# Peptides against a protein of PDB entry 7SID: the designs that were tried, part 123

Target 1, 151 residues: chain A of PDB entry 7SID
Amino acid sequence: LHMYLMLLKELPGEEYPLPMEDVLELLKPLSNVCSLYRRDQDVCKTILNHVLHVVKNLGQSNMDSENTRDAQGQFLTVIGAFWHLTKERKYIFSVRMALVNCLKTLLEADPYSKWAILNVMGKDFPVNEVFTQFLADNHHQVRMLAAESIN

## One batch from the design tools (peptide; made by RFdiffusion4, then SolubleMPNN)

Design b2_p26_7_s3 (from b2_p26_7, 13 letters changed)
Fold by OpenDDE base, seed 5:
Structure b2_p26_7_s3 (fold): chain B 151 residues (1-151), chain A 26 residues (1-26)
Amino acid sequence: as target 1 above (151 residues)
Amino acid sequence: SSSEFQKLIEESKKYLEEKRKKEEEE
């Protein structure tokens, strides 16, 4: 886990995008890691904070490539799972904050949710619609963070 | 729970795979 988190942390920002092939390699174990540590709030928060760099990389890639679609899908699968469990009140506010930041970054890359669509339980949820739900979050900091994206 | 999270991931992956197959057939 520590090594994986280090790799995520050291990902170049938007200024230095990684090849999509490298992004895919990083995303491959992500779902398993998240599943394994799903109850560890600190680990989840850390993961969500680090994958922000992945979103930035995805936003700068050719959206029409198969590798890009694959990477987007793998990433969105994880985000969808976190979102679903968030609705079930499984995560503390700090994790939700990190999730909102991920969603915010997704919206910056895809404002109209053309590809940023969460699939949960066989149903599609555009990220822009998902994002608005956090405006009514129980924690004031989460609401504020969500509101900042709209203003 | 772990089971719920894993189920969500598996279902989502299945959906994405099916979607990709449909796109490749078109």
Scores: peptide ipSAE 0.395, ipTM 0.824, DockQ to the pose 0.775
Fold by OpenDDE base, seed 2:
Structure b2_p26_7_s3 (fold): chain B 151 residues (1-151), chain A 26 residues (1-26)
Amino acid sequence: as target 1 above (151 residues)
Amino acid sequence: SSSEFQKLIEESKKYLEEKRKKEEEE
């Protein structure tokens, strides 16, 4: 698990996109890792910050490939879980800020939420709609971060 | 919430699998 976290940290930026096959391999254990550390705010924040690189890679890939759709789905599954628990007030502001950054990056790649759709409890939630909820976040820094993305 | 997180992941994975199956049928 520690090795996995280190690997996430060392992910290349958007300047050097990874092959989709490599992205998939990195995403496979992500849900399990997040589940294991779900109660650790610092670890969750760290994970969310590191997966930003994954989002950047996803945005540069062909959206029509099966591997791309699979990678997007696996990523969105995790984001959806974090978002849902955020609504239940399970995460502190620093984790929410990291989540907003993920959502912001998703919107940059998919402004109209064509593929960036969260599925939670069998229901679809476009990220652009989800994102607006953070404009009303209880913490001022979260609101500011969300508002910055609108400009 | 531990079980809730796992449940969310499982349900989402199930949804993705169903979606993929539908896409393959098209």
Scores: peptide ipSAE 0.388, ipTM 0.821, DockQ to the pose 0.761
Fold by OpenDDE base, seed 4:
Structure b2_p26_7_s3 (fold): chain B 151 residues (1-151), chain A 26 residues (1-26)
Amino acid sequence: as target 1 above (151 residues)
Amino acid sequence: SSSEFQKLIEESKKYLEEKRKKEEEE
């Protein structure tokens, strides 16, 4: 876990995006790691904070490439799971804040949710619609973060 | 449930795979 998290943390930012093939390789174990540590709030927060770099890479890549679509799908699958469990109040505010930051970054890359669509329980949820739900979050800091992200 | 996260992941992955197959058939 620690080595994986370190790799995620050391991902180049938007200015120096990784090849999508490398991003995809990093995303492959992500769902398993998240699932394994789903009950550990600190680990979940850390993961969500680190995958911000992944989102930046996804936004800067060729949207028409198969690898990009695959990487986007892998990432969105994880985000969708976090969002769903968030709605079930499984995560503390700090994790939700990290999730909001991920969603914010997604919207910066895809403002109209052309590809940023969460699939949960067989249904599609555009991230722009998902994001606005955090404006009504129970925690004031989450609401503020969401509001600042929209404005 | 304890396995809810994993189930969500698996279901989503299945959906994505099915979606990909449909797109390839078009």
Scores: peptide ipSAE 0.391, ipTM 0.821, DockQ to the pose 0.700
Fold by OpenDDE base, seed 3:
Structure b2_p26_7_s3 (fold): chain B 151 residues (1-151), chain A 26 residues (1-26)
Amino acid sequence: as target 1 above (151 residues)
Amino acid sequence: SSSEFQKLIEESKKYLEEKRKKEEEE
């Protein structure tokens, strides 16, 4: 875990986008790691904060390539799982804030949710629709963060 | 439940695989 988190933390942002092939390699173990540490709030928060760099890379890539679609799918699968468990009140506010930041970044890259769609239990949920739900979050800091993203 | 997260991931992966197969058949 420690080694993987280090790799995520050191991922270049928008200034130095990685080749999609490298992004795919980094995303490959992500779902397994998240599943293993699903009950650890601190680890989940850390992962969500670090994968912000992945979102930025995905937004700058050619969306028509097979590798891009694959990378998007791998990433959105994880985000969808976190969102679903958030609805079931499984995560504290700090984890939800990290998730909102991920969703905000997705909306910046895809404002109309053309590709940013969460699939949970066989159903599709556009990120713009999902994001609206956080405006009514029980924690004031989460609501504020979500509201700031609308303007 | 303790297996809920893993189940969500597995179902999502299955969906993506089925979607890919349909696209390849076209």
Scores: peptide ipSAE 0.387, ipTM 0.819, DockQ to the pose 0.709

Design b2_p26_7_s4 (from b2_p26_7, 14 letters changed)
Fold by OpenDDE base, seed 4:
Formats: sequence, C-alpha cells, structure tokens
Structure b2_p26_7_s4 (fold): chain B 151 residues (1-151), chain A 26 residues (1-26)
Amino acid sequence: as target 1 above (151 residues)
Amino acid sequence: DSEEFLQLIEESQKYLEEKRKKEEEK
C-alpha cells in the first residue's frame, strides 16, 4: 500500500502528463486497493487525493486512444463505487471532500460529461449531474467546496 | 457490505465491456 500510494503521489500533473500506458499500470491495482481499504477513511481520502493526478493525466490524453478509454473506464468505475458508497453514508466528510475534488477535476477535463460518466448498478450518471448532488451534502464544508467548484 | 465495493466495480466494468462490444459490432 505504501509503495502504491507513493507512486500515486509522485504522479506528475497536467503540465507533464504520463504516457497513458503508465497511467493504466497505476490504475490496474487501484480497484483492489480501494476495495481492500474501503473501510479505512484515511486511506480512502489519501487515495482520492492522489488520484487527482491521474485525472489530470486523463484529461490531457487523446480521448480516441484505446488506452485512454480503458484508463478512463477503470478510473470511473472506482469513482462510481466511491460515489455509491458515499450515498450510502459510508464515508466521512473528509473523504467526500476528496471525492468532490476528483469530480471537480473530471469536470475541468470534461465539463459536459462526454466521457466522464459513472456507471453504477447498470445505470449511467454523468459526472456533472453527480457533482451537483454534493451541493446538498450534509456537511457544510462539502457543500461549500462543491459550490466553489461550480462558481 | 463486505464485497460491495468490488462488486460495484466488477459490474461497472462488465457494463463497459459490453458497451464496447456493442459499439464495435456497429
């Protein structure tokens, strides 16, 4: 875990995007790691904060690339799972804050949710629609963050 | 709830794969 988190942390931002192949390699264990530590709020928060760099990389890549689509899909499935469990009140506000930041970054890359679509339980949820739900979050800081992101 | 997270991911991945296959068939 520590090594993985370190790798995620050291990912370059938008200025220096990684090759999509490298992004894919980093995303491969993500679902398993998230699942394993799904009950650890601190780890989840850390993961979500670190994958912000992944989102930035995804936004800078060619959307027509198969690797890009694959990376996007793998990432979105994880985000979708976090979002779903968030709706079930499984995560504290700090984790939700991190999730909102991820969604914000996704919207920056795809403001119209052309590819940023969460699939949960067989249904598609555009990130822009998902994001607006956090405006009604139970925690004021989450609401504030969501509101600031829209403005 | 023990496997809910992973199940959600697996279901989503399955959906995406099926969607991709349908698109390729067109």
Scores: peptide ipSAE 0.295, ipTM 0.782, DockQ to the pose 0.786
Fold by OpenDDE base, seed 5:
Structure b2_p26_7_s4 (fold): chain B 151 residues (1-151), chain A 26 residues (1-26)
Amino acid sequence: as target 1 above (151 residues)
Amino acid sequence: DSEEFLQLIEESQKYLEEKRKKEEEK
């Protein structure tokens, strides 16, 4: 876990996007790691904070690439799972803050949610629609963070 | 223990894969 988190942390941002093949390799264990530590709030927060760089990388990639679509899909499934559990009130505000940052970054890359669509239990949820839900979050800091994108 | 999360991931991945296959067949 520690090594994996370090790899995520050291990911170059949008200034130097990784080859999509490398992104895919990094995403492969992500779902398993997140699932394994889904009840550990600190680990989840850390993961979500680190995958911000992945989002930035995905946003800089050619949208027509098959590998890009695969990477986006892999990533969005994880975000969708986090969001679903958030709706079930499984995560504390600090984790939700990290999730909002991920969603915010996704919206920056895809403002109209053309590809940034969460699929949860067979239903599609555009990120821009999902994002607005955090404007009504129970924690004021989450609401404030969410409001930064629209204010 | 982590079954719920994995199930969500697997279902989503399955859906996306099917979606991509449908798009490829067009």
Scores: peptide ipSAE 0.293, ipTM 0.782, DockQ to the pose 0.866
Fold by OpenDDE base, seed 2:
Parts: structure tokens; sequence; C-alpha cells
Structure b2_p26_7_s4 (fold): chain B 151 residues (1-151), chain A 26 residues (1-26)
């Protein structure tokens, strides 16, 4: 975990995107890591904060590439799982804020949710629609963060 | 629950794979 988190932290930003093949390699263990530490709020927050760099890389890639679609899928499945568990009130506000930041970054890259669509339990949920739900979050900081993202 | 999380991932990945397959066939 520690080494993996370090790798995620060192991922280049939007201005210096990695080859999509490298992004895919980084995403491969992500679902397993998230699953293993799903109950650790601090680890989940850390993971969500670090994967922001992945979103930035995804936004700068060729959307027609098969590798891009695979990377988007790998990432969105994880985000979808976090969102689903959030709806089940499994995560504290700090984790939800990290998730909102991920969703915000997704919307910056894909404001009309052309590819940023969460699939949960066989149903599609565009991120732009999912994002609005956090405007009504029970925690004021989450609401404020969500509100700032649309201003 | 860890099993729930993995199940969500697997189901989502399966759906996306099927969607991709259908798109490639067009």
Amino acid sequence: as target 1 above (151 residues)
Amino acid sequence: DSEEFLQLIEESQKYLEEKRKKEEEK
C-alpha cells in the first residue's frame, strides 16, 4: 500500500500526461487496494486525493484510444463504488470531500459527462448528475465544496 | 463490506466491457 500510494502521489499532472499504457498499469491494482482498505477512512481519503492526478491524465488523452477507454473504465468503476458506499453513509465527510474533488476534476475534463459516467449495479449515472447530489450533503463543508465547483 | 466493493467493481467492469464490445461491432 505504502509504495503504491507513493507512486500515485508522484504521477505527473495535466500539463505532463503519462502514456496511457503507464496509467493503466497504475490503475490495475487500484480496485483491490480500495477494496482492502474500504473501511479505513484515512486511507480512502488519501487514495482519492492521489487519484486526482489520474483524472488529469485521462482528460489530456485521446478519447478514441482503446487504452484510454480501458483506463477511464478502471477509474470510473472505483469512483462508482466509492459513490455507492457514500450513498450508504459508509464514509465520513473528509472522504466525501475527496470524492467531490474527483468528481469536480472529472467535470472539468468532461463537463457534459460524455465519458464520465458511473455504472453502479447495472445502471448508468452521469457524473454531472451525481455531482449535484453533494449540494445537499449533510456536512456543510461538503456542500460548500460542491457549490464552489459550479461557480 | 469488501465483498460488496469488489462485486460493484466486477459488475461495472463487466458492463463496460460489454458496452465496448457492442461499440466495436458497429
Scores: peptide ipSAE 0.292, ipTM 0.782, DockQ to the pose 0.826
Fold by OpenDDE base, seed 3:
Structure b2_p26_7_s4 (fold): chain B 151 residues (1-151), chain A 26 residues (1-26)
Amino acid sequence: as target 1 above (151 residues)
Amino acid sequence: DSEEFLQLIEESQKYLEEKRKKEEEK
């Protein structure tokens, strides 16, 4: 876990995008790691903060490539799972803050949710629709962050 | 509940894969 988190932390982001092949390799174990530590709020927060760099890389990539679609799919499945568990009130506000930041970055890259669509239990949820739910979050800091992201 | 998170991921991945295959056949 420690080594994996360090690798995620060191991703360059939009300024120096990684080849999609490298992004895919980093995403492969992500679902398993998230599943194993789903009950650890601090680890979940850390993961969500680190994968912001992945979102930035995905936004700068050619959407027409198979590798890009694969990377987007793998990433969105994880975000969808976090969102689903958030709706089940499994995560504290700090984790929800990190999730909102991920969704914000997705909307910046894909404002019309052409590819930024969460799939949960066989249903599609565009990120722009998902994002509006955080405007009514129970925690004031989450609401504020979501509201600021709309501007 | 360790299976819940993995189940969500697996079902989502399966759905997306099937959707992709269906679109490629058209």
Scores: peptide ipSAE 0.288, ipTM 0.779, DockQ to the pose 0.858

Design b2_p26_8_s1 (from b2_p26_8, 10 letters changed)
Fold by OpenDDE base, seed 1:
Structure b2_p26_8_s1 (fold): chain B 151 residues (1-151), chain A 26 residues (1-26)
Amino acid sequence: as target 1 above (151 residues)
Amino acid sequence: FEFMKDPEAEFERRREEVLERLRELE
């Protein structure tokens, strides 16, 4: 876990995106790591903060390629899981803050949720619709972060 | 530093190093 998180942290940002093939390699262990530590608030927060690099890379990619769709799907599966557990009230505000930051970055790349759609338990949830739910979050800092991201 | 001279090349090198380490973990 520690080594994997270090690798995520060391990735370049939006300015120098990775080839999509490399993004796919990075995403391979992500779902498993998230599943193993889904109950650990600190680990979840750290993962969500570090995967911002992945989101930025996805936003710079060609949306028409098969590899892009595959990478998007793998990533959105993970984000969908975090969203689902958030709805189940499993995460503290700091984890929700990190999730909102991920969703914000997704919306910057896809404002109308053309591809940024979370599939949870067989149902589709567009990220722009999911994002607005955080405007009613119980914690004021989460609401504020969500509000400042809308413009 | 090499980064200051050619930041793109530095990021490319960095990406390759990260990916190599990732493959070693798999």
Scores: peptide ipSAE 0.006, ipTM 0.369, DockQ to the pose 0.023
Fold by OpenDDE base, seed 3:
Structure b2_p26_8_s1 (fold): chain B 151 residues (1-151), chain A 26 residues (1-26)
Amino acid sequence: as target 1 above (151 residues)
Amino acid sequence: FEFMKDPEAEFERRREEVLERLRELE
């Protein structure tokens, strides 16, 4: 875990985005790591904060290729899992804040949710519609962040 | 200092290093 998180921290900035092939390599162990530590709030928060760089890299890619679709799919699977567990009230507000930030970044890259669609339990949830659920969040900071993302 | 001279080259070096370490984790 420590080694993987360290690698995520060492991602290059937005000025020089990673090739999609490199993004795929970074995403390969992500689902397994998230699954292993899904009950650890601090680890989940850290993961969600670091994957913001992945979202930014995905957003910088203007090419439609098999690798792009694969990377998007792998990433959305992970985000969908966090969203699902959030609906089951498994995460504290700080983790939910980090998730909303990820979703916000996705919307910046795909405002109309052309590809940013979460599939959970066989149902599709466009990311632009997911924020409406956070408007009713129990924590005021989460509600405020969600509202800011919609405006 | 190499970073300041050529940031793109530095990022490329870091990307390769990260990928190598990722392969070792698999």
Scores: peptide ipSAE 0.007, ipTM 0.364, DockQ to the pose 0.024
Fold by OpenDDE base, seed 4:
Structure b2_p26_8_s1 (fold): chain B 151 residues (1-151), chain A 26 residues (1-26)
Amino acid sequence: as target 1 above (151 residues)
Amino acid sequence: FEFMKDPEAEFERRREEVLERLRELE
């Protein structure tokens, strides 16, 4: 876990986008890691903060490539899981803050939710619709973050 | 990350090492 998180932390930003093949490889174990540590708030927060770089890479990629679609799918699976558990009040505000940042970045890459659609329990939820729900979050900082992201 | 002289190369090196380690654990 620590090595994996370190790798995520050291992901290059938008200035140095990763090949989509590398992004995909990084995302492959992510779902399992998230599942194992879904109850660890600190780990979840760390993961969400670090995968921001992955989202940025996804937004810069060729959306028509198979690897891009696969990477998007892997990432959206993870985000969907975090959102689902958020709806079930499983995460503290700091984790939700990190999630909102991820969603914000997704919306920057896909403002119309053409591909940024969360599939949870067999149902599709466009990220733009999901994002607006955080405007009504119970924690004021989450609401504020969501609100400033709209402007 | 920005303090690195060659961050891209360093990242690639680390990526390969970590991925290899992860594959060994799985």
Scores: peptide ipSAE 0.007, ipTM 0.355, DockQ to the pose 0.031
Fold by OpenDDE base, seed 5:
Structure b2_p26_8_s1 (fold): chain B 151 residues (1-151), chain A 26 residues (1-26)
Amino acid sequence: as target 1 above (151 residues)
Amino acid sequence: FEFMKDPEAEFERRREEVLERLRELE
């Protein structure tokens, strides 16, 4: 886990996005890692903070290729899982804030949720709709972050 | 701050290094 997280952290920034093929390779173990540590708040927070790099890379891609769709799908699966557990009150506010940051970045790349749609338990949740719900989060800092993110 | 000296070269180096380590982890 530590090594994987370090790899995520060392990803090039938004200014220098990875090829989509490389993004796919990076995302390959992510779902399993998240699933394994879904109950560890600190690990989840760290993962969400680091996957911001992936979101930025996805947002920089202007090609509607198979690799792009696959990468988007894999990433959204992970985000959807975090969203689902958030709805079940499984995460503390700091994890929710990290999730909001991910959602914010997704909305920057896809403001109208054309591709940024979470599928949870067979139901689709557009990220813009999901994001709106954080405006009513129980924690004031989460609400504030969400409010700032839509400006 | 080597990245600022030659961004393209540094980007490529880091990308390959990360991916190589990732493959080893898998």
Scores: peptide ipSAE 0.006, ipTM 0.349, DockQ to the pose 0.024

Design b2_p26_8_s2 (from b2_p26_8, 12 letters changed)
Fold by OpenDDE base, seed 2:
Structure b2_p26_8_s2 (fold): chain B 151 residues (1-151), chain A 26 residues (1-26)
Amino acid sequence: as target 1 above (151 residues)
Amino acid sequence: FEFIKDPEKYFEEQRKKVLEEEKLKE
Protein backbone atom coordinates (compact mmCIF):
# COMPACT_ATOMS: atom_id res chain seq x y z
CA LEU B 1 0.00 0.00 0.00
CA HIS B 2 2.65 2.49 1.00
CA MET B 3 4.66 1.95 -2.14
CA TYR B 4 1.61 2.28 -4.33
CA LEU B 5 0.52 5.49 -2.64
CA MET B 6 3.96 6.95 -3.12
CA LEU B 7 3.83 6.16 -6.80
CA LEU B 8 0.51 7.95 -7.11
CA LYS B 9 1.89 10.93 -5.25
CA GLU B 10 4.82 11.29 -7.60
CA LEU B 11 2.75 11.54 -10.75
CA PRO B 12 3.49 14.65 -12.78
CA GLY B 13 1.00 17.49 -12.90
CA GLU B 14 -1.15 18.86 -15.67
CA GLU B 15 1.75 20.60 -17.38
CA TYR B 16 3.49 17.31 -18.01
CA PRO B 17 0.91 14.60 -18.44
CA LEU B 18 2.08 11.02 -18.36
CA PRO B 19 1.57 8.78 -21.33
CA MET B 20 -1.84 7.26 -20.93
CA GLU B 21 -0.30 3.81 -20.94
CA ASP B 22 1.59 4.67 -17.78
CA VAL B 23 -1.48 6.18 -16.15
CA LEU B 24 -3.41 3.04 -16.90
CA GLU B 25 -0.74 0.89 -15.30
CA LEU B 26 -1.01 2.88 -12.11
CA LEU B 27 -4.80 2.69 -12.13
CA LYS B 28 -4.91 -1.07 -12.46
CA PRO B 29 -4.52 -1.87 -8.77
CA LEU B 30 -6.51 1.15 -7.61
CA SER B 31 -9.90 -0.51 -7.39
CA ASN B 32 -8.43 -3.34 -5.36
CA VAL B 33 -6.73 -0.97 -2.98
CA CYS B 34 -9.90 1.05 -2.56
CA SER B 35 -11.98 -2.03 -1.90
CA LEU B 36 -9.59 -3.29 0.74
CA TYR B 37 -9.44 0.00 2.60
CA ARG B 38 -12.87 1.47 1.89
CA ARG B 39 -13.65 1.66 5.59
CA ASP B 40 -10.34 3.23 6.54
CA GLN B 41 -10.93 6.97 6.51
CA ASP B 42 -7.28 7.95 6.53
CA VAL B 43 -6.34 5.65 3.68
CA CYS B 44 -9.31 6.82 1.65
CA LYS B 45 -8.35 10.43 2.18
CA THR B 46 -4.81 9.70 1.10
CA ILE B 47 -5.95 7.87 -2.00
CA LEU B 48 -8.29 10.67 -3.02
CA ASN B 49 -5.61 13.28 -2.51
CA HIS B 50 -3.09 11.38 -4.59
CA VAL B 51 -5.41 10.56 -7.47
CA LEU B 52 -5.69 14.28 -8.14
CA HIS B 53 -2.67 13.79 -10.34
CA VAL B 54 -4.57 11.21 -12.33
CA VAL B 55 -7.40 13.66 -12.92
CA LYS B 56 -4.96 16.21 -14.27
CA ASN B 57 -3.46 13.65 -16.61
CA LEU B 58 -6.83 12.50 -17.87
CA GLY B 59 -7.94 16.04 -18.58
CA GLN B 60 -5.00 16.70 -20.88
CA SER B 61 -5.19 13.47 -22.86
CA ASN B 62 -6.70 12.52 -26.17
CA MET B 63 -10.13 11.12 -25.43
CA ASP B 64 -10.17 9.01 -28.58
CA SER B 65 -7.65 6.48 -27.29
CA GLU B 66 -8.86 3.19 -25.92
CA ASN B 67 -6.37 3.51 -23.11
CA THR B 68 -7.78 6.93 -22.29
CA ARG B 69 -11.31 5.60 -22.17
CA ASP B 70 -10.19 2.69 -20.05
CA ALA B 71 -8.35 4.96 -17.67
CA GLN B 72 -11.33 7.30 -17.46
CA GLY B 73 -13.60 4.39 -16.77
CA GLN B 74 -11.44 2.98 -14.02
CA PHE B 75 -10.98 6.35 -12.40
CA LEU B 76 -14.62 7.39 -12.59
CA THR B 77 -15.69 4.06 -11.19
CA VAL B 78 -13.55 4.61 -8.13
CA ILE B 79 -14.76 8.18 -7.69
CA GLY B 80 -18.31 6.99 -8.11
CA ALA B 81 -17.83 4.44 -5.38
CA PHE B 82 -16.47 7.06 -3.02
CA TRP B 83 -19.36 9.36 -3.88
CA HIS B 84 -21.89 6.63 -3.30
CA LEU B 85 -20.48 5.80 0.10
CA THR B 86 -20.45 9.51 0.85
CA LYS B 87 -24.16 9.68 0.10
CA GLU B 88 -24.62 6.84 2.54
CA ARG B 89 -22.73 8.86 5.16
CA LYS B 90 -19.87 6.42 5.36
CA TYR B 91 -17.10 9.01 5.19
CA ILE B 92 -16.04 11.76 7.56
CA PHE B 93 -15.71 15.34 6.40
CA SER B 94 -12.00 15.15 5.64
CA VAL B 95 -12.60 12.37 3.14
CA ARG B 96 -15.44 14.35 1.61
CA MET B 97 -13.10 17.32 1.31
CA ALA B 98 -10.68 15.22 -0.66
CA LEU B 99 -13.48 13.96 -2.87
CA VAL B 100 -14.66 17.50 -3.57
CA ASN B 101 -11.15 18.39 -4.66
CA CYS B 102 -11.21 15.52 -7.11
CA LEU B 103 -14.58 16.60 -8.45
CA LYS B 104 -13.41 20.19 -8.70
CA THR B 105 -10.44 19.14 -10.77
CA LEU B 106 -12.67 17.06 -13.00
CA LEU B 107 -14.95 20.02 -13.60
CA GLU B 108 -11.99 22.19 -14.49
CA ALA B 109 -11.10 19.72 -17.19
CA ASP B 110 -14.70 18.97 -18.18
CA PRO B 111 -17.03 21.76 -17.06
CA TYR B 112 -20.07 20.32 -18.76
CA SER B 113 -19.44 16.71 -17.74
CA LYS B 114 -19.08 15.44 -21.27
CA TRP B 115 -17.01 12.51 -20.08
CA ALA B 116 -16.95 13.10 -16.32
CA ILE B 117 -19.99 11.03 -15.49
CA LEU B 118 -20.24 8.75 -12.50
CA ASN B 119 -22.03 5.50 -13.11
CA VAL B 120 -23.27 3.90 -9.93
CA MET B 121 -25.50 0.86 -9.98
CA GLY B 122 -26.42 1.45 -13.58
CA LYS B 123 -27.36 5.09 -13.16
CA ASP B 124 -25.45 8.04 -14.58
CA PHE B 125 -24.58 11.02 -12.45
CA PRO B 126 -22.84 13.93 -14.18
CA VAL B 127 -20.08 15.31 -12.00
CA ASN B 128 -21.35 18.87 -12.35
CA GLU B 129 -24.65 17.75 -10.90
CA VAL B 130 -22.98 15.67 -8.20
CA PHE B 131 -20.72 18.54 -7.26
CA THR B 132 -23.58 20.92 -6.48
CA GLN B 133 -24.79 18.52 -3.82
CA PHE B 134 -21.75 19.32 -1.73
CA LEU B 135 -22.94 22.91 -1.45
CA ALA B 136 -25.43 21.51 1.02
CA ASP B 137 -23.01 19.26 2.88
CA ASN B 138 -23.52 18.96 6.62
CA HIS B 139 -19.99 20.14 7.35
CA HIS B 140 -19.23 23.83 6.87
CA GLN B 141 -15.73 23.27 5.50
CA VAL B 142 -17.05 20.99 2.80
CA ARG B 143 -19.67 23.56 1.83
CA MET B 144 -17.08 26.29 1.72
CA LEU B 145 -14.71 24.27 -0.41
CA ALA B 146 -17.48 23.50 -2.84
CA ALA B 147 -18.49 27.15 -2.97
CA GLU B 148 -14.92 28.27 -3.61
CA SER B 149 -14.79 26.03 -6.63
CA ILE B 150 -17.69 27.85 -8.22
CA ASN B 151 -16.35 31.35 -7.53
CA PHE A 1 -24.97 -2.06 -2.45
CA GLU A 2 -22.91 -4.16 -4.81
CA PHE A 3 -19.73 -2.29 -4.02
CA ILE A 4 -19.96 -3.36 -0.41
CA LYS A 5 -20.86 -6.94 -1.21
CA ASP A 6 -18.30 -7.48 -3.94
CA PRO A 7 -16.19 -4.44 -4.77
CA GLU A 8 -14.11 -6.07 -7.46
CA LYS A 9 -17.12 -7.33 -9.33
CA TYR A 10 -18.79 -3.97 -9.06
CA PHE A 11 -15.75 -2.14 -10.39
CA GLU A 12 -15.38 -4.47 -13.32
CA GLU A 13 -19.00 -4.14 -14.31
CA GLN A 14 -18.92 -0.38 -14.06
CA ARG A 15 -15.75 -0.18 -16.12
CA LYS A 16 -17.41 -2.14 -18.88
CA LYS A 17 -20.39 0.19 -18.85
CA VAL A 18 -18.19 3.25 -19.07
CA LEU A 19 -16.17 1.80 -21.91
CA GLU A 20 -19.30 0.98 -23.85
CA GLU A 21 -20.64 4.45 -23.30
CA GLU A 22 -17.40 6.02 -24.49
CA LYS A 23 -17.48 3.97 -27.66
CA LEU A 24 -20.97 5.21 -28.41
CA LYS A 25 -19.70 8.78 -28.36
CA GLU A 26 -17.27 8.13 -31.22
Scores: peptide ipSAE 0.016, ipTM 0.419, DockQ to the pose 0.043
Fold by OpenDDE base, seed 1:
Structure b2_p26_8_s2 (fold): chain B 151 residues (1-151), chain A 26 residues (1-26)
Amino acid sequence: as target 1 above (151 residues)
Amino acid sequence: FEFIKDPEKYFEEQRKKVLEEEKLKE
């Protein structure tokens, strides 16, 4: 886990995107790691903070590439899981803060949610629509972060 | 492993767990 998280943290951002093949290799273990530690608030927060680099990398990729769509799908599956568990009140505010930051970064890359769509329980949830839900979060800091991110 | 192989199934299972927990709290 520690080594994997370090790799995610050191991933180049938007300025220096990696080849999509390399991004895919980094994403392969992600779902498993998230699943194993889904109840660990600290690990979840750390994962969400580190995957910001992945989002930045995806935003610079060719949207018509099959590899890009695959990477997007793998990433969105993980984010969808975090979103689902958030709706089920499984995460503390600090984890939700980290999730909002991920969603913010997704919106920066895809403001109109052309590809940034969470599929949860067979239903599609555009990230721009999901993001607005955090404006009504029970925790004031989450609401403030969400509001700040819209502008 | 279940999450990776079948995310929707995982989500459904989590939903069921939440519903059960809510019933126990009432």
Scores: peptide ipSAE 0.015, ipTM 0.378, DockQ to the pose 0.052
Fold by OpenDDE base, seed 4:
Structure b2_p26_8_s2 (fold): chain B 151 residues (1-151), chain A 26 residues (1-26)
Amino acid sequence: as target 1 above (151 residues)
Amino acid sequence: FEFIKDPEKYFEEQRKKVLEEEKLKE
């Protein structure tokens, strides 16, 4: 876990995006890691904070490539899971804050929701519409962050 | 597919697998 989190943390920023093939390799174990540590709030927060760099990499890639679509799909599956569990009140506010930031970054990468669509329980949720749900969050900081993200 | 339909169930199943493996090591 620590090594994986370190890899996520040390991902290149927007200025130096990773090759999509490398992004795919990094994303492969992500769902498993999230599943194993789903109840560890600190780990979840750390993951969500670190995958911001992944979002930036995905946003700068050629969306027409199969690898890009695959990476986007794998990533969105994980984000969708966090969103789903958030709706079930499984995460503390700090994790929800990290999730909102992740979603905000997704919107910055894909403002027209061409690929930034969460699929949860077989239903599609455009990321731009997800923020509206956080406007009603129980924690004021989450509500404020969501409102800021909409504007 | 399974993960998308029920992420929590998927997570739980993964944990169960880990627990089973740990029991086998005892």
Scores: peptide ipSAE 0.020, ipTM 0.422, DockQ to the pose 0.518; fails the geometry check
Fold by OpenDDE base, seed 5:
Structure b2_p26_8_s2 (fold): chain B 151 residues (1-151), chain A 26 residues (1-26)
Amino acid sequence: as target 1 above (151 residues)
Amino acid sequence: FEFIKDPEKYFEEQRKKVLEEEKLKE
C-alpha cells in the first residue's frame, strides 16, 4: 500500500501528463486497494487526493484512443464506488471534500459530462448531476467547496 | 455494499459502456 500510494503521489501535474499506458498501470491495482481500505477514512482521503493527478492526465489525453477509454472506465468505476458509499453516509466530510475535488477536475475536463458518467448499481449518473448534490451536503465546508467549484 | 466485489468484471462493464456511449456520439 505505502509503495503504491507513493507512486500515486509522485504523479506529474497537468503540465507534464503521463503517457496513458502509465496511467493504466497505476489504475489496475487501484480498485483492489480501495476495496480493502474502504472503511478507513484516512486512507480513502489520501487515495482520493492522489488520484487527482490521474483525473488531470485523463482530461488531457486523446479521448479517441483505446487506452483512454479503458482508463476512463476503470477510473469512473472507482469514483462511482466512492460516490455510492458517500450517498450511504459512509464517509466523513474530509473524504467527501476530496471526492468533490476529483469531481471538480472531471467537470473541468468534461463540463457537459460527455464521458464523465458514473455507473452505480446499473444506473448512470452524469458527474455534473452528481456534483450538484454536494451543494446540499450536511457539512458547510463541503457545500462551500462545491459552490466555489462552480465558479 | 462492498466497494468492488469483482474488479475485472466491473472494469469490463465500464469499458463496454464507454465504447457504447462513444459510438452513439458518431
Scores: peptide ipSAE 0.016, ipTM 0.386, DockQ to the pose 0.034

